Peptides against a protein of PDB entry 3T7K. Designs and how they scored, part 66

Target 1, 248 residues: chain A of PDB entry 3T7K
Amino acid sequence: KAEKILARFNELPNYDLKAVCTGCFHDGFNEVDIEILNQLGIKIFDNIKETDKLNCIFAPKILRTEKFLKSLSFEPLKFALKPEFIIDLLKQIHSKKDKLSQININLFDYEINGINESIISKTKLPTKVFERANIRCINLVNDIPGGVDTIGSVLKAHGIEKINVLRSKKCTFEDIIPNDVSKQENGGIFKYVLIVTKASQVKKFTKLINDRDKNETILIVEWNWCVESIFHLNVDFTSKKNVLYQKK

## One batch from the design tools (peptide; aimed at target 1 H26 T65 K67 T150)

Design b2_p28_7_s3 (made by RFdiffusion4, then SolubleMPNN; from b2_p28_7, 8 letters changed)
Fold by OpenDDE base, seed 1:
Structure b2_p28_7_s3 (fold): chain B 248 residues (1-248), chain A 28 residues (1-28)
Amino acid sequence: as target 1 above (248 residues)
Amino acid sequence: LEELIEELHKETGIPKEVLREELKLSEK
């Protein structure tokens, strides 16, 4: 059926998209439309796997979903597109009225607002955002909204190697792991990096660390600090936004 | 978050419950 539908076109584009969707296409696609998309070089996956070499995200706008945040770690992210690309493409293909010899849809007309060439270019870098920031080992409180597994998975996709989950009510100083990174010439290294949710946790962890390791560097942030860093594909250590405690 | 859920629901037709689950990382 798909071949018969596409036979009216003299030339078919090859978009070369390996994509996931977030905030759109919950019901998926019918078999015919999947086959049409496949013939146009568009493959949509249900989940993110590194082996699939994903290069595209479909979303209506910038979202804070696991899929969207992880898409910014693709190597590279080639396109961040609105779902209207697929909708308009399928409409044009299924149209009986159009004596169209060619499919005339430009990917650049469907870019997600706020995902610009500057962001796309940073996904071509050989390093991840937290790797560049010298953050490889973090402490994460167990009561974080969204869950430690989801948040941990996003952070790992962006270059964090080790995530230590802290039981906020029961943890001691010995439960806190150091950020073990080699001294790089131009970057401040924080010995202790923590993601917390409450002011009480800031007080607790600051006390625990300062009582046992008084002269060490500490960075305590909210989840939003990580999200903003991901959206910019850069850690801004000059910003105090979403930083709860910093000791250099 | 609820405003975003409402907007996305109108735009995509995805049930609000599904959107809430998917957008859980946006919850403060």
Scores: peptide ipSAE 0.037, ipTM 0.563, DockQ to the pose 0.849
OpenDDE base, seeds 2, 3, 4, 5: peptide ipSAE 0.025, 0.026, 0.025, 0.027; ipTM 0.557, 0.537, 0.548, 0.539

Design b2_p28_7_s4 (made by RFdiffusion4, then SolubleMPNN; from b2_p28_7, 9 letters changed)
Fold by OpenDDE base, seed 1:
Structure b2_p28_7_s4 (fold): chain B 248 residues (1-248), chain A 28 residues (1-28)
Amino acid sequence: as target 1 above (248 residues)
Amino acid sequence: LEELIEELHEETGIPKEVLRKELSLEEK
């Protein structure tokens, strides 16, 4: 059926998209439309796997979903597109009225607002955002909204190697792991990096660390600090936004 | 989050419950 529908076109584009969707297409696609998209070089996956070499995200706008945040770790992210790209494409293909010899849809007309060429270009870097920031080992409180597994998965996609989950009510100093990074010449290294949700946790962890390791560097942030760093594909250590405690 | 859920629901037709689950990382 798909071949018969596409036979009216003299030339078919090859978009070369390996995509996931977030905030759109929850009902998926019918078999005919999947086959049409496949013939146009568009493959949509249900989940992110590193082996699939994903290069595209479909979303209505910038979202804070696991899929969207992880898409910024693609190597590279080639396109961040609105779902209207697929909608208009399929609409044009299924149209009986148009004596269209060619499919005329430009990917650049469907870019997600706020995902510009500067962001796309940063996804071509050989390093991840937290790797560049010398953050490889973090402490994460167990009561974080969204869950430690989801948040941990996003952070790992962006270069964090080890995530230590802290039981906020029962943890001691010995439960806190150091950020084990080699001294790089040009970057401040925080020995202790923590993601917390509450002011009481800041007080607790600051006390535990300062009582046992008084002279060490500490960075305590909210989840939003990580999200902003991901959206910019850069850690801004000059910003105090979403930083709860910092000792250099 | 609820404003975002409403907006996305109106734009996409996705059920609010599904959106809440997917957007759980936006909950402050």
Scores: peptide ipSAE 0.035, ipTM 0.579, DockQ to the pose 0.861
OpenDDE base, seeds 2, 3, 4, 5: peptide ipSAE 0.025, 0.025, 0.025, 0.025; ipTM 0.566, 0.574, 0.525, 0.568

Design b2_p28_8 (made by RFdiffusion4)
Pose (drawn by RFdiffusion4):
Structure b2_p28_8 (pose): chain A 234 residues (1-94, 102-181, 189-248), chain P 28 residues (1-28)
Amino acid sequence: KAEKILARFNELPNYDLKAVCTGCFHDGFNEVDIEILNQLGIKIFDNIKETDKLNCIFAPKILRTEKFLKSLSFEPLKFALKPEFIIDLLKQIHQININLFDYEINGINESIISKTKLPTKVFERANIRCINLVNDIPGGVDTIGSVLKAHGIEKINVLRSKKCTFEDIIPNDVIFKYVLIVTKASQVKKFTKLINDRDKNETILIVEWNWCVESIFHLNVDFTSKKNVLYQKK
Amino acid sequence: EELEEELLLAQDEGDELKADELEKKLEE
């Protein structure tokens, strides 16, 4: 059936996209529209799996969704495209000349896209390997944890902030000895005291979640930035 | 402001349907 629709074309382009959508197309399209996209070398997955080697993201803009943040750890991310690409493409299908250049997500330029080819992840480059994360983090630890691991963090240690003792705190073994992601000033006090009591001469970095988000959007951890840094001892 | 906070939370939770609904409310 979709073949009939496509039989009217002399030649079909191979867009070669393995993509997820975020902020768009939350189910699929109709079955015809889907089979057409595959015939054009466009495959859209429901969720991100490391072994599908996704190279594209469809989004109306830069978003803070788990999908958008994780798309910045594709190997590599080749295209970050507005959903108008698929829309214009299916409109024309129903010769094919829709191109991959008229639909960039504004704010995601080549300089950032290109960093996804780097042989390292953003937090791996920053020597942030093992972190502690408070259990009350907005988004929940499982999601935030998945995003951070997708960006080079190997160990996520979750701290029940009200209950945890110094012994629960894991060092950042790879440089900050202790890295914590927190929500409340009430947590900064408790953790700096605990660590300063028990490991006085060591280094500490305590940041908000937004510090990690900015680092991912830039694919760079800027240690000279005070933005979203709650406490540091270096 | 409350809607923006709920939007940021919904995006962090990965709740894309709720995030779009909140985005539509903000546009209105």

Design b2_p28_8_s1 (made by RFdiffusion4, then SolubleMPNN; from b2_p28_8, 12 letters changed)
Fold by OpenDDE base, seed 5:
Structure b2_p28_8_s1 (fold): chain B 248 residues (1-248), chain A 28 residues (1-28)
Amino acid sequence: as target 1 above (248 residues)
Amino acid sequence: SELEKQLEEAELAGDDKKAAELEKKLKE
């Protein structure tokens, strides 16, 4: 059936998209449309797997979803597109009236607002955003909204190697792990990096660390600090936004 | 707040409808 529908076109584009969707297409696609998309070089996956070499995200806008955040870790992310790309494409293909010899849909017309070439270009870098920031090991409080697994998965996708989950009510200094990064000459390395949710946690962890390991560098941030870093694919250590405590 | 937590959870899960509802409540 897909072949019959596509037979009216003299030439078919190959978009070469391996994509996931977030904030759109909740009902999925019918079998015919999937086949049509496949013939056009568009493959949509349900979940993110490294083996699939995903290069595209469909979303109506910048979202804070796991899928969207992880899409910025694709190697590379080639396109971040609005769902209207698929909608318009399928509409054109299913149209009986248009004696169109060719499909005339340009990917660049459907870019998600705020995902610019600068961001896309950074996804081609051999390193991840937190790796570049010399953040390898972090401490994460167990009561973080969204859950430690989801948050941890996103952070790992962006270069965090080790996530230590802290039980905020029961943790001691010994439970806090250092950020084990070899001192590179030119980068500010924080010995302790923590993601927390409450001011009380800042007070607690700051005290624990300062009492036992005096004069060490500490970075305590909110989840939003991570999100903003991901959205920009850059960590700005000069910004105090979403930083709860910093000791250099 | 509990609402903020729920919002973050909804956002991460991709539940846009729930997220939008929660955002409205937080602005109120």
Scores: peptide ipSAE 0.242, ipTM 0.787, DockQ to the pose 0.364
OpenDDE base, seeds 1, 2, 3, 4: peptide ipSAE 0.232, 0.226, 0.078, 0.239; ipTM 0.783, 0.779, 0.685, 0.784

Design b2_p28_8_s2 (made by RFdiffusion4, then SolubleMPNN; from b2_p28_8, 12 letters changed)
Fold by OpenDDE base, seed 2:
Structure b2_p28_8_s2 (fold): chain B 248 residues (1-248), chain A 28 residues (1-28)
Amino acid sequence: as target 1 above (248 residues)
Amino acid sequence: KELEKKLEEAQLAGDDKTAAELEKKLKE
């Protein structure tokens, strides 16, 4: 059936998209439409796997979903597109209008607002965003909304190598791991990096660290600090937004 | 706090319906 539908076109584009969807197409696609998309070089996956070499995400806007956040770690992310691309494409293909010699849909017309070429270009960098920021090892409180596994997975996708989960109520200084990075002259390197959820945790961890390891650098942030860093594919150490405590 | 946790979970999961409902409750 898909072949019959596509036979009316003299030339078919190859979009070369390996994509996931988030915030759209919850009901999926029918078999015919999937086959049509496949013939046009558009393959949609249910989940993110590194082996699939994904290069595209479909979403109506910037979202803080696991899929969207991880899509910014693709190597590279070639396209971040609105679902209307697929909708319009399928609409044109199913149209009974006279022999369209060519499908007239341009990918660039369907870019997600806020994901510009600057962001896309950063996904081509050989390093990940937190790697560039000299954040290798972090401490994460166990009561973080979203769960340590999901949050940890996103952070690892963006270059964090080690995630130490802290049991907030039972944690001692010995449970806190240092950020093991070489001192670079021009980079804000923090010896201790923590993601927390509450002010009480800030007080506790700052006390534990300052009492046992005086004069060391500390960065304590909220999850939103990480999200914003991912959305920009850059860590801005000059911003105080979502920073709960810093000691340089 | 529980609602906020559930909201973040829904957002991360891409459960737009649940997220919208929770956002509404948090604004009330």
Scores: peptide ipSAE 0.402, ipTM 0.869, DockQ to the pose 0.348
OpenDDE base, seeds 1, 3, 4, 5: peptide ipSAE 0.296, 0.289, 0.390, 0.317; ipTM 0.827, 0.824, 0.865, 0.834

Design b2_p28_8_s3 (made by RFdiffusion4, then SolubleMPNN; from b2_p28_8, 12 letters changed)
Fold by OpenDDE base, seed 4:
Structure b2_p28_8_s3 (fold): chain B 248 residues (1-248), chain A 28 residues (1-28)
Amino acid sequence: as target 1 above (248 residues)
Amino acid sequence: DKLKKELEEAQLAGDDKKAEELEKQLEE
């Protein structure tokens, strides 16, 4: 069926997209449309797997979803596109009226607002955002909204190697892991990096660390700090936004 | 705290409608 539909076109584009969707296409695509998209070099996956070499995200806007956040870790992310790309494409293909010899849909017309070339270019870097920031090991409180698995998965996609989950009510100093990164000359390395949810946790962890490991560097942030870092594919250590405690 | 938690959960899950509703509630 797809071949018959596409036979009216003299030339078919190859978009070369391996994509996931978030905030759109919840109902998926019918079999014919999937086949059409495949013939146009557009493959849509349900889940993110590294083996699939995903290079595209479909979303109506910048979202804080797991898929969107992880898409910024693609190597590279080639395109972040609005769902209207697929909608308009399929509409054009299914249109009986227009003896269109060619599909006239340009990917660049459907870019997600706020995902610019600067962001896309950073996805071509050989390192991940937190790797570049010298954050390898973090402590994550167990009561974090969204769950430690989801949050942890996103963080790992962006270069965090080790996620230590802290039981906020029962944790001791010995439960807190250091950020074991080699002292690179020019970058402020925090020995202890923690993601917390509330002020009481800040007080607790700062006390535990300061009492047992005096004069060490500490960074305590909210999840929003991570999100903003991901959205920019850059960690701005000069910003106090979403930083709950910092001891350099 | 509860609303904030629910908001973050909705955002991560991709429930935009719920997230928007919760955002409005947090602003009031």
Scores: peptide ipSAE 0.384, ipTM 0.859, DockQ to the pose 0.326
OpenDDE base, seeds 1, 2, 3, 5: peptide ipSAE 0.370, 0.367, 0.281, 0.379; ipTM 0.857, 0.857, 0.812, 0.859

Design b2_p28_8_s4 (made by RFdiffusion4, then SolubleMPNN; from b2_p28_8, 17 letters changed)
Fold by OpenDDE base, seed 3:
Structure b2_p28_8_s4 (fold): chain B 248 residues (1-248), chain A 28 residues (1-28)
Amino acid sequence: as target 1 above (248 residues)
Amino acid sequence: DELKKKLEEAQLAGDDKEAAKLEEELKK
């Protein structure tokens, strides 16, 4: 059926998209449409796997989903597109009215607002956002909304190598791991980096660290700090937004 | 506070339906 539908076109584009979807296409695609998309070089995956060399995300807008956040770690992310790209494409293909000899859809017309060329260009860098920020080892509280596995997976995708999960009620200083990074010349390295959810945790961890290691640098942030850093593919250490405690 | 936590969980999971419900509840 797909071949018959596509036979009316003299030339078919090859979009070369390996994509995941988030916030759209919850019901999936029918078999015919999947075949059509495949013939156009558009392959949609259910889950993110590194081996698939994904290069595209479909979403209506910037989202805080695991898939969207991880898509910004693609190597590279070539396109971040609104679902209307697929909708309009399929609409044109299924249209009986227009004797269209060619599919004329420009990918640039469907870019997600806020994901610009500057963001896309950063996905071509050889390093990940937290790697560039000299954050390799972090402490994560166990009661974080979304769960430590999901949050941890996103953070690892963006260059964090080690995630230490802290039991907020029972943890001691010995349970807190240092951010063991080699001193690079041009950036303030925080020895202790923590992601917390509550003000009480800030008080607890600052006390534990300062009582045992008074002269060390500490960064305590909310999950939103990580999200914003990912959305910009840059860590802004000058911003106090979503920073709960900072000791340089 | 509990609703905000549930919202974050729904957002991360990509449960748009639940997230939308929770957002509406938080606006009331």
Scores: peptide ipSAE 0.413, ipTM 0.880, DockQ to the pose 0.450
OpenDDE base, seeds 1, 2, 4, 5: peptide ipSAE 0.312, 0.278, 0.330, 0.270; ipTM 0.842, 0.822, 0.843, 0.818

## One batch from the design tools (peptide; aimed at target 1 C21 G23 R64)

Design b2_p29_1 (made by RFdiffusion4)
Pose (drawn by RFdiffusion4):
Structure b2_p29_1 (pose): chain A 234 residues (1-94, 102-181, 189-248), chain P 29 residues (1-29)
Amino acid sequence: KAEKILARFNELPNYDLKAVCTGCFHDGFNEVDIEILNQLGIKIFDNIKETDKLNCIFAPKILRTEKFLKSLSFEPLKFALKPEFIIDLLKQIHQININLFDYEINGINESIISKTKLPTKVFERANIRCINLVNDIPGGVDTIGSVLKAHGIEKINVLRSKKCTFEDIIPNDVIFKYVLIVTKASQVKKFTKLINDRDKNETILIVEWNWCVESIFHLNVDFTSKKNVLYQKK
Amino acid sequence: SIEENIEKWKEEIEEEVKEIEEEEEEEEE
């Protein structure tokens, strides 16, 4: 059936996209539209799996969704495209000349896309390997944890902030000895006291979640930035 | 028609963007 629709074309382009959508196309399209996209070398997965080697993301703009943040750890991310690409493409299909250049997500330029080819992840480059994360983090630890691991963090230690003792805190073994992601000022005081009491001469970095988000959007951890840094001892 | 589908998809996309924005605001609060 989709072949009949496509039989009217002399030649079909191979867009070669393995993509997830975020902020768009939350189910699929109709079955015809889907089979057409595959015939054009466009495959859209429901969720991100490391072994599908996704290279594209469809999104109306830069978004803070798990999918958008994780797309910045594709190996490599080749295309970050507005949904209008698929829309214009299916409109024309229903010769094919829709291109991959008229549909960039504004704010995601080549300099950022290109960093996804780097042989390291953003937090791996920053020597942030093992972190502690408060259990009350907005978005929940499982999701935030998945995003941070997708960006080079190997160990996520979750702290029940009200209950945790110094012994629960894991060092950042790879440089900051202790890295914590927190929500409340009430947590900064408790953790700096605990660590200062027990490991006075060591280094500490305490940041908000937004510090990690900014670092991912830039694919760079800027240690000279005070933005979203709640406490540091270096 | 494909035009109707396209209108519907654009509306759904706008709704989803609004929902994501609301979620972001809630997380920042």

Design b2_p29_1_s1 (made by RFdiffusion4, then SolubleMPNN; from b2_p29_1, 13 letters changed)
Fold by OpenDDE base, seed 4:
Structure b2_p29_1_s1 (fold): chain B 248 residues (1-248), chain A 29 residues (1-29)
Amino acid sequence: as target 1 above (248 residues)
Amino acid sequence: SIDERIEKIKEETKKLLEEIEKKEEEWEK
C-alpha cells in the first residue's frame, strides 16, 4: 500500500533519520505511514536505546522530558525537528490534488527553536557535558520531583557514571559519595556534588560535609542547574543560577 | 481523510504539550 502511494514520485528523498518523539505523536503512526516514513529513511522508535544509533528528536519545542534531555546526548544529534516535518510530509504524500513529481520538504526548515548549530555541533564532541565538567559521581536526594530513576537516567546519558541516592531525612555523612575524579590542573573539580530540592537539605549537607571533611569543595545545585547545562551542552561554573551552595 | 487525521494529530500534540508544560511548571515551584 505504501509503495502504491509513493509510486507517483519519481525520486524519493532519504532523510536518514532514526528518531524518537516527545510532546508529539503520542498515538504513533498507522502501519501505512510507518512504511512510508521508512521508505523515506525515517525510522521512529518508541524508546531510546543506544543500539539504535538515534540521531533525531521530534518535539514541538525544547522540552524538559526525559526523551528530549537524553536526545541531546545522541552521538551525534543530527536533527531536532518539529513534528510539522512529518505532518507536512505525510500531507504531501497523501495529497491526491498535488501533481507533485517530487517531495519538496526540507528538514532544515523544521528545526526546533533554540536548538541551533552550536548545540548540534557539541553533540559531536567525544565527551558528554558532565564528563567535560569533571562531574562523575553525584548525590541525588530521593524526594526530587520527577523521580530519581528518570533524573538518574538523564544524568547518566550525559556522562555521570554514579548516582548516589540520598535519603534526605536519614542520611549521614557516610552516605555521601565523593566525586571521584582526578584533579586536573585546569578545571574546578568539586569533591562533593549534590542535587537537592530544599534549603533545609543545603543546610544539612553542608554541615555534614564541613564537619567531617573540612576544606573540601562542595557544589549543591538544583535540578534546573543540570537541565540548563544539558540545554547548553556546557557547564558554566561562573553562573550562580540554580546554584544553592558552592565552596571552592 | 488525511486532512482530518492531520488535524487530529495537531490537536493531540497541542494537548500533550500543554500537559507537559504544566508538569514542568510544577517541577519548577
Scores: peptide ipSAE 0.361, ipTM 0.868, DockQ to the pose 0.934
OpenDDE base, seeds 1, 2, 3, 5: peptide ipSAE 0.356, 0.356, 0.355, 0.358; ipTM 0.866, 0.866, 0.866, 0.867

Design b2_p29_1_s2 (made by RFdiffusion4, then SolubleMPNN; from b2_p29_1, 14 letters changed)
Fold by OpenDDE base, seed 4:
Structure b2_p29_1_s2 (fold): chain B 248 residues (1-248), chain A 29 residues (1-29)
Amino acid sequence: as target 1 above (248 residues)
Amino acid sequence: SIEERIKKLKEEEKKLLEEIEEKEKKWLE
């Protein structure tokens, strides 16, 4: 059936998209539409797997979903597109009214607002955002909204190698892990990096660390600090936004 | 019809987006 539908076109584009969707197409596609998209070089996956070499995200806008945040770790993310791309494409293909000899849909017309070429270009870098920031090991409180698994998965996708989950009510200094990175030239290194949710946790962890490991560098941030870093694919250590405590 | 399907998809997308936004707000708290 897909072949018959596409037969009216003299030439078919190959978009070469391996994509996931977030904030759109929750009901998926019918079999015919999937086949149509496949013939156009568009393959949509349900979940993110490294083996699939995903290069595209469909979303209506910038979202804080796991899929969206992880998409910025694709190698590279070639396209971040609005769902209207697929909608318009399928509409054009299924249209019987328009004697269209060619599919006239350009990917560049459907870019998600806020994901510009600068962001896309950064996904071509051989390093991840937190790797570039010399953050390898982080401490994460167990009461983080969204759950430690989801948050941890996102952070790992962006270069965090080790995530230590802290039970905020029961943790001691010995439970806090250091950020094990070698001193690099011109890079700020924090020995202790923590993501927390409450001011009380800031007080607790700063006390624990300062009492036991004096004069060490500490960075305590909110989850939003990580999100902003991901969205920009850059860590700005000069910004105090979403930083709860910093000791250099 | 394809038009009806598109309309449905847009409506569903809107609802899903609203749900996501609500959840995201909770993450900010």
Scores: peptide ipSAE 0.023, ipTM 0.478, DockQ to the pose 0.921
OpenDDE base, seeds 1, 2, 3, 5: peptide ipSAE 0.016, 0.022, 0.023, 0.022; ipTM 0.391, 0.469, 0.477, 0.470

Design b2_p29_1_s3 (made by RFdiffusion4, then SolubleMPNN; from b2_p29_1, 10 letters changed)
Fold by OpenDDE base, seed 4:
Structure b2_p29_1_s3 (fold): chain B 248 residues (1-248), chain A 29 residues (1-29)
Amino acid sequence: as target 1 above (248 residues)
Amino acid sequence: SIDERIEKIKKEIEELVEEIEKKEEEWEK
């Protein structure tokens, strides 16, 4: 069926997209449309797997979903596209009225607002954003909205190797892990990095650390600090936004 | 019809976007 539909076109584009969708196409695509998309070099996956070498995200806008945040860790992310790309493409293909010899849909017309070339270019870097920031091991409170698994998965995709989950009410100093990174001469390395949700946790963890490991560097942030870092593919240590406690 | 499918998809996208936005706002409170 797909071949018959596409037979009217003299030349088919190859978009070379390996994509996931977020905030769109929750019901997926029918078999014919999947075949059509495949013939156009568009393969849509249900989930993110490293082995699939994904290079594209479909979303209506910048989202804080796991898929969207992880898409910024693709190697590289080639395109961040609005779902209208697929909609218009399929519309054109299925249209009987247009004696179109060619498909006239340009990927660049469907870019997600806010994902510019600067962001895309950073996805070509050999390192991940938190790796570049010398954040390898973090402590995450167990009561974080979104769940530790989702948050942890996103953080790992962006270069954090170890996620230590803290039971906020029962944790002791011994439960807090250090950020085990070798001191690089020119980079601010925080020995303790924590993602927390409440001011009470800041008070607790700062006390625990300062009482037991005096004069060590501490960074306590909100999840939004991580999100902003991901969206910019850069950690700005000069910003106090979403930083709850910092000791250099 | 293809047009009906497109309209359905558009509506679904809008609904999903709204839902996500609401959830994001809740995360920011």
Scores: peptide ipSAE 0.029, ipTM 0.520, DockQ to the pose 0.804
OpenDDE base, seeds 1, 2, 3, 5: peptide ipSAE 0.026, 0.025, 0.024, 0.029; ipTM 0.555, 0.549, 0.549, 0.525; seed 5 fails the geometry check

Design b2_p29_1_s4 (made by RFdiffusion4, then SolubleMPNN; from b2_p29_1, 11 letters changed; failed a check: too like the target's own chain)
Amino acid sequence: SIEERIEELKKEIEELLKKIEEEEKKWLE

Design b2_p29_2 (made by RFdiffusion4)
Pose (drawn by RFdiffusion4):
Structure b2_p29_2 (pose): chain A 234 residues (1-94, 102-181, 189-248), chain P 29 residues (1-29)
Amino acid sequence: KAEKILARFNELPNYDLKAVCTGCFHDGFNEVDIEILNQLGIKIFDNIKETDKLNCIFAPKILRTEKFLKSLSFEPLKFALKPEFIIDLLKQIHQININLFDYEINGINESIISKTKLPTKVFERANIRCINLVNDIPGGVDTIGSVLKAHGIEKINVLRSKKCTFEDIIPNDVIFKYVLIVTKASQVKKFTKLINDRDKNETILIVEWNWCVESIFHLNVDFTSKKNVLYQKK
Amino acid sequence: SIEENIEEWKEEIEELVEEIEEEDEELEE
């Protein structure tokens, strides 16, 4: 059936996209539209799996969804495209000349896309390997944890902030000895006291979740930035 | 029609974007 629709074309382009959508196409399209996209070398997965080697993301704009943040750890991310690409493409299909250049997500330029080819992840480059994360983090630890691990963090230690003792805190073994992601000033006080009491001469970095988000959007951890840094001892 | 689908998809995308903005605002609070 989709072949009939496509039989009217002399030649079909191979867009070679393995993509997830975020902020768009939350189910699929109709079955015909889907089979057409595959015939054009466009495959859209429901969720991100490391072994599908996704290279594309469809999104109306830069978004803070798990999918958008994780797309910045594709190996490599080749295309970050507005949904209008698929829309214009299916409109024309229903010769094919829709191109991959008229549909960039504004704010995601080549300099950032290109960093996804780097042989390291953003937090791996920053020597942030093992972190502690408060249990009450917005978005929940499982999601935030998945995003941070997708960006080079190997160990996520979750702290029940009200209950945890110093012994629960894991060092950042790879440089900050202790890295914590927190929500409340009430947590900064408790953690600096605990660590200062028990490991006075060591280094600490305490940041908000937004510090991690900014680092991902820039694919760089800027240690000279005070933005979203709640406490540091270096 | 493909035009009807396109209108529907655009509306659904707008709604998803509004929902994501609202969730972000709630998470920042």

